Peptides against a protein of PDB entry 5HOI. Designs and how they scored, part 62

Target 1, 351 residues: chain A of PDB entry 5HOI
Amino acid sequence: FRYMPFSPAGTPFGFTDRRYLTMNEVGYVSTVKNSEQYSITVSFFDVGRFREYHFEDLFGYDLCFLNEKGTLFGQSKTGQIQYRPHDSIHSNWTKIIPLQAGERITSVAATPVRVIVGTSLGYFRSFNQFGVPFAVEKTSPIVALTAQNYRVFSVHYSQFHGLSYSLSELGTSSKRYYKRECPLPMSLPNINSDMKKDANLDYYNFNPMGIKSLFFSSYGDPCIFGSDNTLLLLSKWRSPEESKWLPILDSNMEIWKMSGGKETTDIHVWPLALAYDTLNCILVKGKHIWPEFPLPLPSEMEIRMPVFVKSKLLEENKAILNKKNEIGADTEAEEGEEDKEIQIPVSMAAE

## One batch from the design tools (peptide; aimed at target 1 S259 K262 M301)

Design b1_p23_2_s2 (made by RFdiffusion4, then SolubleMPNN; from b1_p23_2, 11 letters changed)
Fold by OpenDDE base, seed 3:
Structure b1_p23_2_s2 (fold): chain B 351 residues (1-351), chain A 23 residues (1-23)
Amino acid sequence: as target 1 above (351 residues)
Amino acid sequence: SREELIKLAQSGVEAESRPVYHT
């Protein structure tokens, strides 16, 4: 196993010279290879509120986090981080994170009030928005970070225990844990099923944990979207005894419903954010499970608990077809049994 | 619907062409 740099909804280069460093509800950050340099563009979905900007990257930033006030960049090997406010009133700042031999920055996060750096050795470093350090803590190896306001959701990896998570609040004087290195019930990518498609191998080499994104909902609940395309939400995290992960959306099931019950292998959900009861996402059409260029418009997918059973729908549709045949509707439509649109009950159809 | 899903996935309209998130 190798620790790779993780950014929320970041994409691999694949066979191209360009990729997304990160994307969320605010916008998307792209990088283009220009020989020995990179050109970075910070784009926004609200073009009335924000102005797109670009700059030349001489360091090869491979970590990124976008928020409403600025963009944090990081270089996983050198330990360099840069914060760029979107507003020209505030100055950019750069810092070098001290790394041990073989240590890498694995994830970075930024809010309007905090900057967080996580490493492959489990160093958790916290700063204010001006790069003034608060603390250094030793945790299990960090593989992913996200943050909202003062809250941090961290994902950890151990070779012995698999995935764990922490939920913490970074006050001015102290760190509070709501959850500390608790088991994360997320499936890791299955090499035998998920990697049989060459297009997936490149992605899992880029992101071996299969975490497409992690974010806080609009209500401030930790969310994670894994390789199984299931959105998990941490419910009741304020009550340690009552806290549970809820599978609030099976995006493969929703695509299957929206396709009329056809197995669709060329449509993929790429998660951005959870706003109220909708997953903001990019619907990706193609061989790759990640968005290419240009970036499609974001779509909304209503969250639904996966109570739906494909087998029951297939049985109900067979029963409807058999009843139609008994009534003597001789519509000999020669379209193969696999291509028949399954009537999904309107109450279960994604509109 | 399937047609709407296909239209949504085929809307390779750059995110910049329509502000999706309004303040």
Scores: peptide ipSAE 0.011, ipTM 0.409, DockQ to the pose 0.065
OpenDDE base, seeds 1, 2, 4, 5: peptide ipSAE 0.000, 0.000, 0.000, 0.010; ipTM 0.311, 0.328, 0.327, 0.407; seed 4 fails the geometry check

Design b1_p23_2_s3 (made by RFdiffusion4, then SolubleMPNN; from b1_p23_2, 9 letters changed)
Fold by OpenDDE base, seed 2:
Structure b1_p23_2_s3 (fold): chain B 351 residues (1-351), chain A 23 residues (1-23)
Amino acid sequence: as target 1 above (351 residues)
Amino acid sequence: SREELIEFAQSGTPASSTPKYYK
C-alpha cells in the first residue's frame, strides 16, 4: 500500500497531459502539464455567478479542494499549500506545512471559514480561511478529507484495522467529535475483479482506496462514494449510538434501470455532490471510469435504497414475455432479436 | 416512499435544515 494524494472526484492523467484535480457542484479544476510546469484552470458550472480563471503552477499541485469562495491547492511532497479566493478583492496566500521525513499531505479541505490539512502520519492541521493555525492533532493516518462550514469528515487507514472515519466540528475554542475513528463499512477495491479491466489499473494506482469522492449533503450529512459505485450516507450522526451508514444509491443498479435492464460496461457514474435527494454526477461514457476532456454536463440521479434484485426482475420479465407469446401464438413469430427493454415495474421506477 | 427514504437518510440533518414539508 502507498499513500497517494486524494482530492474529491480527482482524475488521473492516464496517458494524457491533463487531468481534473477536483470537481464538485461548484465546478471543476483542471491541470495541464507543460514541460516542467502546469497550467491550472478553475472552471464553474454557474457561469453567471463565477468567472473562470487560470494561472501557472510552478509547484506541481496534486491536491485541490474547491468551494463557493475559493480554491485550496496543495503539494503532497513539499507541504506547500495555496488558497486562492475566486474574488480578486481577497488576497491569495501561501503556507508551507512542516512535514517529517517520508510524510505526505494526503488530503486538503477548505470551507469559507476553515482550512484543513491531513497527512500520511495522521497529522490533522486546522487553520482559518486566512491560513492562521488553530491546532495540530495526531490521529490515525488520514487518506481523505472533506469539510462543510465548521464540520470535517475525515477518512483514516490502518494496515491492521482497515478504514475508519471521524466527524468533527472545528469551533473557535475547541474541536468537538461526533464520531472518532469509527469503522467505515466501505468495500476496498478488489484487485482480482476490479483490475481485470486494464483501464481501471491506472485509476487504482492513482487512488488505491477507490474513494471516488466524499462530501457533505445539502443537509450536512457525510457522504462517501467508493469503488463499488454505492453512495453511503451517515444517518443520525448527532446520536452516536443510533448513527449508521445507509446505502442510499447503487449507481450500477440505476444505470441498469436507465438502460432498460441491459447490462452496460461503458457507462460510469462520477459523483459530484448530493443535493437534497439527487446525486449530482457526471455520466461518463467510454473505457475509463473517470471523466475525460471536455467535461460532460452534470446529470441528476435520484437516491434509492437498493431493495431490488436484478435476477428477480429478469425472471418476472421472462414470465411476462412467455405469457405474451402464449396469447400471440397465431401470428407469425418473426424471430427478430428485438432487444425488448425490460419493463421495470412502475413501482420500482417511482420509488 | 421517496419522502420516507429521504427523511430516513437525512435523519442526521439539523432540525433547522429539514424542509418544512418533512416535519
Scores: peptide ipSAE 0.010, ipTM 0.391, DockQ to the pose 0.021
OpenDDE base, seeds 1, 3, 4, 5: peptide ipSAE 0.008, 0.000, 0.000, 0.007; ipTM 0.388, 0.365, 0.339, 0.367

Design b1_p23_2_s4 (made by RFdiffusion4, then SolubleMPNN; from b1_p23_2, 12 letters changed)
Fold by OpenDDE base, seed 4:
Structure b1_p23_2_s4 (fold): chain B 351 residues (1-351), chain A 23 residues (1-23)
Amino acid sequence: as target 1 above (351 residues)
Amino acid sequence: SKEELIAFAKEGTPAKETPVYYE
């Protein structure tokens, strides 16, 4: 196993010279390889609020985090980080994170008030938005980070313990834990099933944990979207005893519903953010499970607990079709059985 | 239901739950 640099909704290069470093509800950061250099573009979905900008990257930034105030970049091997405000009011700053031999920055996160750096040795480094350090903590190896305001959601990996998570608040004077290295009930990519599709091999080499993204909801709940395409939300995280992961969306089930009950292998959900009760996402069409260039417009997918069994829905639809055929016996519409879209009852869409 | 999920997301954990400070 190798610790790879992780950024929320980041994509691999694949066979191309370009990839997304990160994307979320604010926008998307792309990098293009130009010989030995990179050109980075920071693009926004709200073009009226933000101006797209680009710069030449001489360092080969492989980590990124975008927020409403700026973009954090990191280089996993050198330990260099750069924060770039979107406005001209605040200056860009750079810092080198001290790394031990073989240590890598594995994830970075930034809010308007905090910068967080996590490493393959489990160093958790916190800064303010100006790069002033607060603390260094030793944790289990960090594989992913996200942050909202003062709150940090960290994912950890140990070869002995698997995946764990922490939820912490980075106050002005102290760090508070709501959750500290608790088991994360997320399935890891199954090498034997998921790698049979050559198109997915490049992705799992890029992201061996299969974490497509992690973010905070608009309500401030930790969310994670794994290789199983299920959106998990951490509910009741302020109550340690009541806190649980909820599978609030099976995106494979939603794609199956949207296709009229046809198994599709060419449509994929790429998560951006959770806004209220809707997953903001990119609907990816094609062989790759990640978005290519140009980026499609974001789509909204309503969150729904995966309470439906495909077999039961198919049986119920067959029973409805049989009843319609028994009532409609007088009109010989020989329209072939195979292409009838499964009408999911509107009542099942409201649950 | 959507309403129950929204209610669950809105209700959250009440702000009054005492921080368990692990010292």
Scores: peptide ipSAE 0.008, ipTM 0.395, DockQ to the pose 0.020
OpenDDE base, seeds 1, 2, 3, 5: peptide ipSAE 0.007, 0.010, 0.007, 0.000; ipTM 0.382, 0.418, 0.387, 0.290; seed 2 fails the geometry check

Design b1_p23_3 (made by RFdiffusion4; failed a check: the pose's geometry)
Pose (drawn by RFdiffusion4):
Structure b1_p23_3 (pose): chain A 322 residues (1-190, 198-318, 341-351), chain P 23 residues (1-23)
Amino acid sequence: FRYMPFSPAGTPFGFTDRRYLTMNEVGYVSTVKNSEQYSITVSFFDVGRFREYHFEDLFGYDLCFLNEKGTLFGQSKTGQIQYRPHDSIHSNWTKIIPLQAGERITSVAATPVRVIVGTSLGYFRSFNQFGVPFAVEKTSPIVALTAQNYRVFSVHYSQFHGLSYSLSELGTSSKRYYKRECPLPMSLPNDANLDYYNFNPMGIKSLFFSSYGDPCIFGSDNTLLLLSKWRSPEESKWLPILDSNMEIWKMSGGKETTDIHVWPLALAYDTLNCILVKGKHIWPEFPLPLPSEMEIRMPVFVKSKLLEENKEIQIPVSMAAE
Amino acid sequence: SEKEEREEKLTEEVQELLKESEE
């Protein structure tokens, strides 16, 4: 099996010279093939706070993670990473991650206080926001990483357990695991979208902590999974809280559409900030549309019963209250 | 109230996209 470079809400090149590296509630990072180099553009949705800028990529970064304080870039092959703070007060720094034979950097993540690099051999290298290393750890092969403040949500893969996840906190003292390689019941992919599932074999469209600090993941099944009771290991449950396919179906008047798709950015309490993509492909294009907000609904709505009540989709009060 | 306004806005966006796709 070949591990692929993962970034939250990243898009493939397809038949173009440009794609999105990473995408969330802060903004979007795109890269354009420029003859022999690349042109990286860092954009923001709150235009008033940060200034959109661009720079020339002489290395070919294919890994990226965006937070409110800076942008982290990474190269899956050479192992070079660069952290660019949004403000000009703080300097950019660059490090090169040691990679063994065939070892690839599979995912990177950054917070205002931590920088995380994961490799295909299971190396977990952590730094502060300035590049000072804390500890090098060996874990299962990492396929996806996201972090918030001091906490890290890592997704692992092997040939035995399949997909597993670890939830840990990088405290000032030492590293503490909340959950260590527990089952991750995310639906795996089972065509026009072939380009995407070569770029992202797991179908993990994005994963992120919620605005209130709960781990979330958005697989190819277009269902938002939230980790509940992660503080008590014996009570941990993955809860499906939004069937985005059902919502588009309800808002489209019960019509089956093949052109409307959801691209996850982040979860804010009960609202999924996303990009509504219109077209044959399931990933967003250029220019990027304005973010949309999709309220989470428990998957308790049956299509057949909703069609009877309407004879937008009107929902019976008795069912809506439930 | 704010939740209902967000739902109405999303519905309008989805219905606009649906009409464009049917054209």

Design b1_p23_3_s1 (made by RFdiffusion4, then SolubleMPNN; from b1_p23_3, 13 letters changed)
Fold by OpenDDE base, seed 1:
Structure b1_p23_3_s1 (fold): chain B 351 residues (1-351), chain A 23 residues (1-23)
Amino acid sequence: as target 1 above (351 residues)
Amino acid sequence: SRRKKIREEMAKRVQELLEESES
């Protein structure tokens, strides 16, 4: 095992001079080798909301995280990070993360309010959106990060315990854990079974954890898509004792059904995001399990939420509504931007 | 329903990708 730089839905170079550094629901970041430098392009799916931009990369960024406000880049070996806002109003900033001998940045994440850096030694570094540091914490070795608003989903690896995960909130004054280094029930890639195809070996060398992507759902639930092509969702994470991973989609099984039971060994799902009840993904045809160039248009795949999750989400939303109605009776307390828990639209309950 | 439409569109795209390999 070796620690490799992870970015959500990032692709290897393979035999090409180009790859995707990251992709999600916002867009995709590509890099092309040009002699001793790289040309980076930040592209968007909503071309009406955002303008594509490019720049020359002299550092060889191998880490990337895209959000609605900007792109975070990182260089795993040098510790350099750069944040580039999509707008020209806010300035780019750069920082060098101090690395020990043999330490690598393994993952980076950025939200409109936080920047997170994880390392192969388990240093968890948090910053605001301007690169001002909050804290350094020592955890188990970090292999993947994602973040939404103030929440961070981190995946850890131990040689003794395998994969674990943490879910934390990075407030202004302190870090709160909802989950701290709990076992992650995801299978690692099986070198002996899966690596019979050269294309799988190239991907394994790029991403030995087999985590194709890691994101938060539109409801703020941690999601992970592994080498088994199963989408796992962490449900009930607010209640530590009730929290569980739900296999909400077997993408291989769904493609197989949609084919009419034909061989689909050359059709692959590449995950982007979970929006409500649909996986946003790229359908890939060919030997490589990842999208090549040009990027195909995204597709939506229906997820199967277990019926018990629908009823409990309705109960949780009712309990939250009842608590809001009880609190609303006594104090004209300030309309703080309470996390509007996105009520599952009643239209999703009626089918 | 919206979900039915999404399923039909995905099924169509999977069939298109299957046909692309038979040609």
Scores: peptide ipSAE 0.541, ipTM 0.929, DockQ to the pose 0.487
OpenDDE base, seeds 2, 3, 4, 5: peptide ipSAE 0.540, 0.540, 0.538, 0.538; ipTM 0.928, 0.929, 0.928, 0.928

Design b1_p23_3_s2 (made by RFdiffusion4, then SolubleMPNN; from b1_p23_3, 13 letters changed)
Fold by OpenDDE base, seed 2:
Structure b1_p23_3_s2 (fold): chain B 351 residues (1-351), chain A 23 residues (1-23)
Amino acid sequence: as target 1 above (351 residues)
Amino acid sequence: SSAEEKRRRMAERIQKLLEESEK
């Protein structure tokens, strides 16, 4: 096993000079190799909100995280990181993360308020959006990171214990754990069965964990999409004893159903984000399970599982709140109620 | 519904991808 740099929905070069460093609901970051240099392009799906930009990369950035405010880049071997705001009003900044001999940055994440760096030795480094350091913690080896606002979802790997995950909140003064190195029930790539296809070997060498992407849902729930093409969502994460991973979508089964039961072995889902009850994704056709160039337009895949109940309950609760406000009831709605986890009735989780 | 329209659009895209294999 070798620790490889991970970025959400990143693609390998394969036999080409270009790849996607990362992609999500905001856009996609591509890199093109030109001799000893790289040209990076940051592209957006909403062309009205943001302008595409490019720059020359002399460092060979192999880590990337895109959000609505900027792009974080990292070099896994040198420890160099760069943050580039999308708005020209804010300056770019660069830092070098100190690495031990053989240590690599394995993943980076950025929100409008936090920057996170994870390493192959389990160093978890946190910064503000300006690169000012908060803390360094040693955990199990980090293989993947994502973040939303102040929350961080981290995936860890041990040769003895397999995959684990943590869910934490990075406040101003302290880190809080909701989950700390709990078992992650995700299937690893099966080397013996999947390696019969050359395209699967190339992808395995790029991403040995088979984690295609990880993100937070629009409701703030951690999501992971593995090599089995199943979307897992962490439910009840605020309640340590009730927290569970829900297989909310088998994407292979859903493609098969929508085809009318035809052979769909050459059609692949590439995950971008979970917005409410819909997986935003790229449909990929061919031998490679990842998107090539040019990037196809995103597609929306509906999820039939308990997330749909959560959207209806939120709409109903908003309608009840609006009706209470019209009736002039001076109930001080504590601003803290919006962050309560909506309990899905057990009866609706069984359909 | 918006959900039914999303399902229809996804099915149409999958069908188009299948037809592009038969040519």
Scores: peptide ipSAE 0.414, ipTM 0.894, DockQ to the pose 0.517
OpenDDE base, seeds 1, 3, 4, 5: peptide ipSAE 0.412, 0.411, 0.414, 0.411; ipTM 0.894, 0.894, 0.895, 0.893

Design b1_p23_3_s3 (made by RFdiffusion4, then SolubleMPNN; from b1_p23_3, 14 letters changed)
Fold by OpenDDE base, seed 4:
Structure b1_p23_3_s3 (fold): chain B 351 residues (1-351), chain A 23 residues (1-23)
Amino acid sequence: as target 1 above (351 residues)
Amino acid sequence: SSRAEKRAEMAKRIQELLEESEK
């Protein structure tokens, strides 16, 4: 097994000189090979909010993470990382992550407040948005990272134990674990069945774990989209004993249903983000399971969130609004992120 | 509902993609 650089919804070059380094709900980052260098473009779906920008990459960045405030780049072999704010008010910064012999950066993540670097030896490095280091922790080998605010969802791989995950919060003073290297019930790509198509072999060589993307939902729940095209959501993660992965969408089944039961073997979902009760995704037509150029417009795929979650969320949002209205005094309500766990009811996991 | 509209749009887009392969 070889550790490969992973970025959320990143695509391989295939037979082309261009690929997507990453994409999500904010936008997409592309890179084009220009002889010995690369040209990187950071594009946005909301063209009114952000201006597209490009730069020449002399390092060959193979890792990327896009957020609402900036883009993090990484080079898996050299350990170079660069953060580029979208706003010109903040300066770009670059640093070298020290790597041991044979160590690779396998994933990077960035929020407006944190930068995270994970390696093939399981070094977890945390920084603020300005590249000031907080800590270095030794974990199991990291294969994927995503982050939202102060939370980090990490996927780990061991040759002996398979896939595991951690969910942690990177506060100012300390790292808290909600989950620490727990088993991840995600199917790995089946080399024997799926690799009969050359296109699947190319993707497997690019991404041996088959993780198309991982993200946090709009509600702060860890989500992962594997090679089986099932969206898994981690429910009840604040309650260690109640925490479970919920298959909230079989995208192949939903495409099949919406086709009227036609053959849909050449239609693929490419995941971007989960916003409330809809998967933001790219519908891909063709032999490749990943989007090519130009990028199709994003589509919204309805997830079967239990109707009961909407009612509880509406009640909880009303309760939060009512509490804000009763505290009529000028106390700076610390926006304690009332980390209200979206309890997805058990009954819909069976239909 | 916005949800029913999104589902209809997705279904329409899938049909469009199916028709593109039959040509």
Scores: peptide ipSAE 0.451, ipTM 0.901, DockQ to the pose 0.508
OpenDDE base, seeds 1, 2, 3, 5: peptide ipSAE 0.445, 0.448, 0.446, 0.448; ipTM 0.899, 0.900, 0.901, 0.901

Design b1_p23_3_s4 (made by RFdiffusion4, then SolubleMPNN; from b1_p23_3, 9 letters changed)
Fold by OpenDDE base, seed 2:
Structure b1_p23_3_s4 (fold): chain B 351 residues (1-351), chain A 23 residues (1-23)
Amino acid sequence: as target 1 above (351 residues)
Amino acid sequence: SRREEKRKRFAERVQELLKESEE
């Protein structure tokens, strides 16, 4: 096993000179090899809201996290990180993270208010958006990070215990855990079954955990998309005894249904984000399970959320609407049909 | 509905990608 640098929905180079460092609902970050340097481009799906920008990378950034305010870059071996605001009014900053011998930065995350660095030795480092440090905590080895506002979803790996996860909130003075190194019921890539195709071996060497992406939903629920192409959502995480992972989408089965029952082994879902009941994703055609260049337009896949998740979503939407009405913002409430029985797919109901 | 339209657009895109392999 080797700790590899992880970024949400990042792609390998394969046999090419270019790859995506990261992609999500905001946009995509690409890097191109040019002799001994790299050219990085930060592109956006909303071209009216953000201007595309590029720069020369002399460090070989292999970690990236994109948000609505800026892009965080990291170099896994040197410990260099750089934050680049999208707005030119705000200054870029660079920092060196101290690494021990053999330690690697395995993942980075950034929100408008926090920067997080996770390492192969389990060092969890927190900063504000200006790179001012808050704390260093030692956890189990970190393999993936994502963050929304003050909340952090971390995935950990132990050779003895497999995958675990934490959900924490980074206040000004303290870290609160909602979940701390709890078992993560995600299947690891099966080397014997999945590696029969060279393209799958290339991806496994790039990402041995098979975590294609992780993100927070629009409701602030942790989501993870593994090598099995199942979207898992952490439900009821505020109530430790009621918290559970929900398989909310089998993407292979949904593509198969949409094909009319045809062979779809060369059509792949590449996850970007979960907004309400819609998975934003790239549909990929070919031997590689990841998107190539140019990037196809994102597709929207509807998820049949379980009734108990849908009810919580409706309550949170009502609470958001009530807060907007208190602020005097006229938002047209789309009246969604409440009463249709959500049929659980037979494949998920057979356990 | 907006959901039915999203589902339709997704199904259309899957059908487009299926045709690209038959050419």
Scores: peptide ipSAE 0.478, ipTM 0.910, DockQ to the pose 0.573
OpenDDE base, seeds 1, 3, 4, 5: peptide ipSAE 0.475, 0.472, 0.477, 0.475; ipTM 0.909, 0.909, 0.910, 0.909

Design b1_p23_4 (made by RFdiffusion4)
Pose (drawn by RFdiffusion4):
Structure b1_p23_4 (pose): chain A 322 residues (1-190, 198-318, 341-351), chain P 23 residues (1-23)
Amino acid sequence: FRYMPFSPAGTPFGFTDRRYLTMNEVGYVSTVKNSEQYSITVSFFDVGRFREYHFEDLFGYDLCFLNEKGTLFGQSKTGQIQYRPHDSIHSNWTKIIPLQAGERITSVAATPVRVIVGTSLGYFRSFNQFGVPFAVEKTSPIVALTAQNYRVFSVHYSQFHGLSYSLSELGTSSKRYYKRECPLPMSLPNDANLDYYNFNPMGIKSLFFSSYGDPCIFGSDNTLLLLSKWRSPEESKWLPILDSNMEIWKMSGGKETTDIHVWPLALAYDTLNCILVKGKHIWPEFPLPLPSEMEIRMPVFVKSKLLEENKEIQIPVSMAAE
Amino acid sequence: MSALDALRELHPDQKAVWKLLEE
């Protein structure tokens, strides 16, 4: 099995010279093939706070993670990473991650206080926001990483357990695990979208902490999974809280569509900030549309029953209250 | 912007549900 470089909400090149590296509620990072180099553009949705800028990529960064304080870049092959703070007060710093034979960097993540690099051999290298290393840890092969403040949500893969996740906190003292390689019941992919699933074999469209600090993941099944009761290991449950396919179906008047897709950015309490993509492909294009907001709904709606009541989709009050 | 409003901008010529059920 070949591990692929993962970034939240990343898009493939397809038949173009440009793609999105990473995408969330803060903004979007794109890269354009420029003869022999790349042109990286860092954009923001709150235009008033941060200024959009661009720079020339002489290394070919294919890994990226965006937070409110800075942008982290990474190269899956050479192992070079660069953290660019949004403000000009703080300097950029660059490090090179040691990689063994065939070892690739599979995912990176950054917070205002932590920088995380994961490799295909299971190396977990953590730094502060300035590049000072804390500890090097060996875990299962990492395929996806996201972090919030001091906490890290890592997705692992092997040939035995399949897809597992770890939830840990990088405290000032030492590292503490909330959950260590527990089952991750995300649906795996089972065609026009072939380009995407070569770029992202797991189908993990994006994963992130919620605005209130709960781990979330958005697989190829277009269902938002939220980790409930992660503080008590014996009570941990993955709860499906939004069937985005059902919502587009309800808002489209019960019509099956093959051109409307959801691209996850982040979860804010009960609202999924996303990009509504219109077209044959399931990933967004250029220019990037304005973010949309999709309220979460428990998957308790049956299509056949909704069609009877309407004879937008009207929902029976008795069912809506449930 | 809500997803419902964004969907209406993508498909402004959408028919009423009762017209679709009569098809």

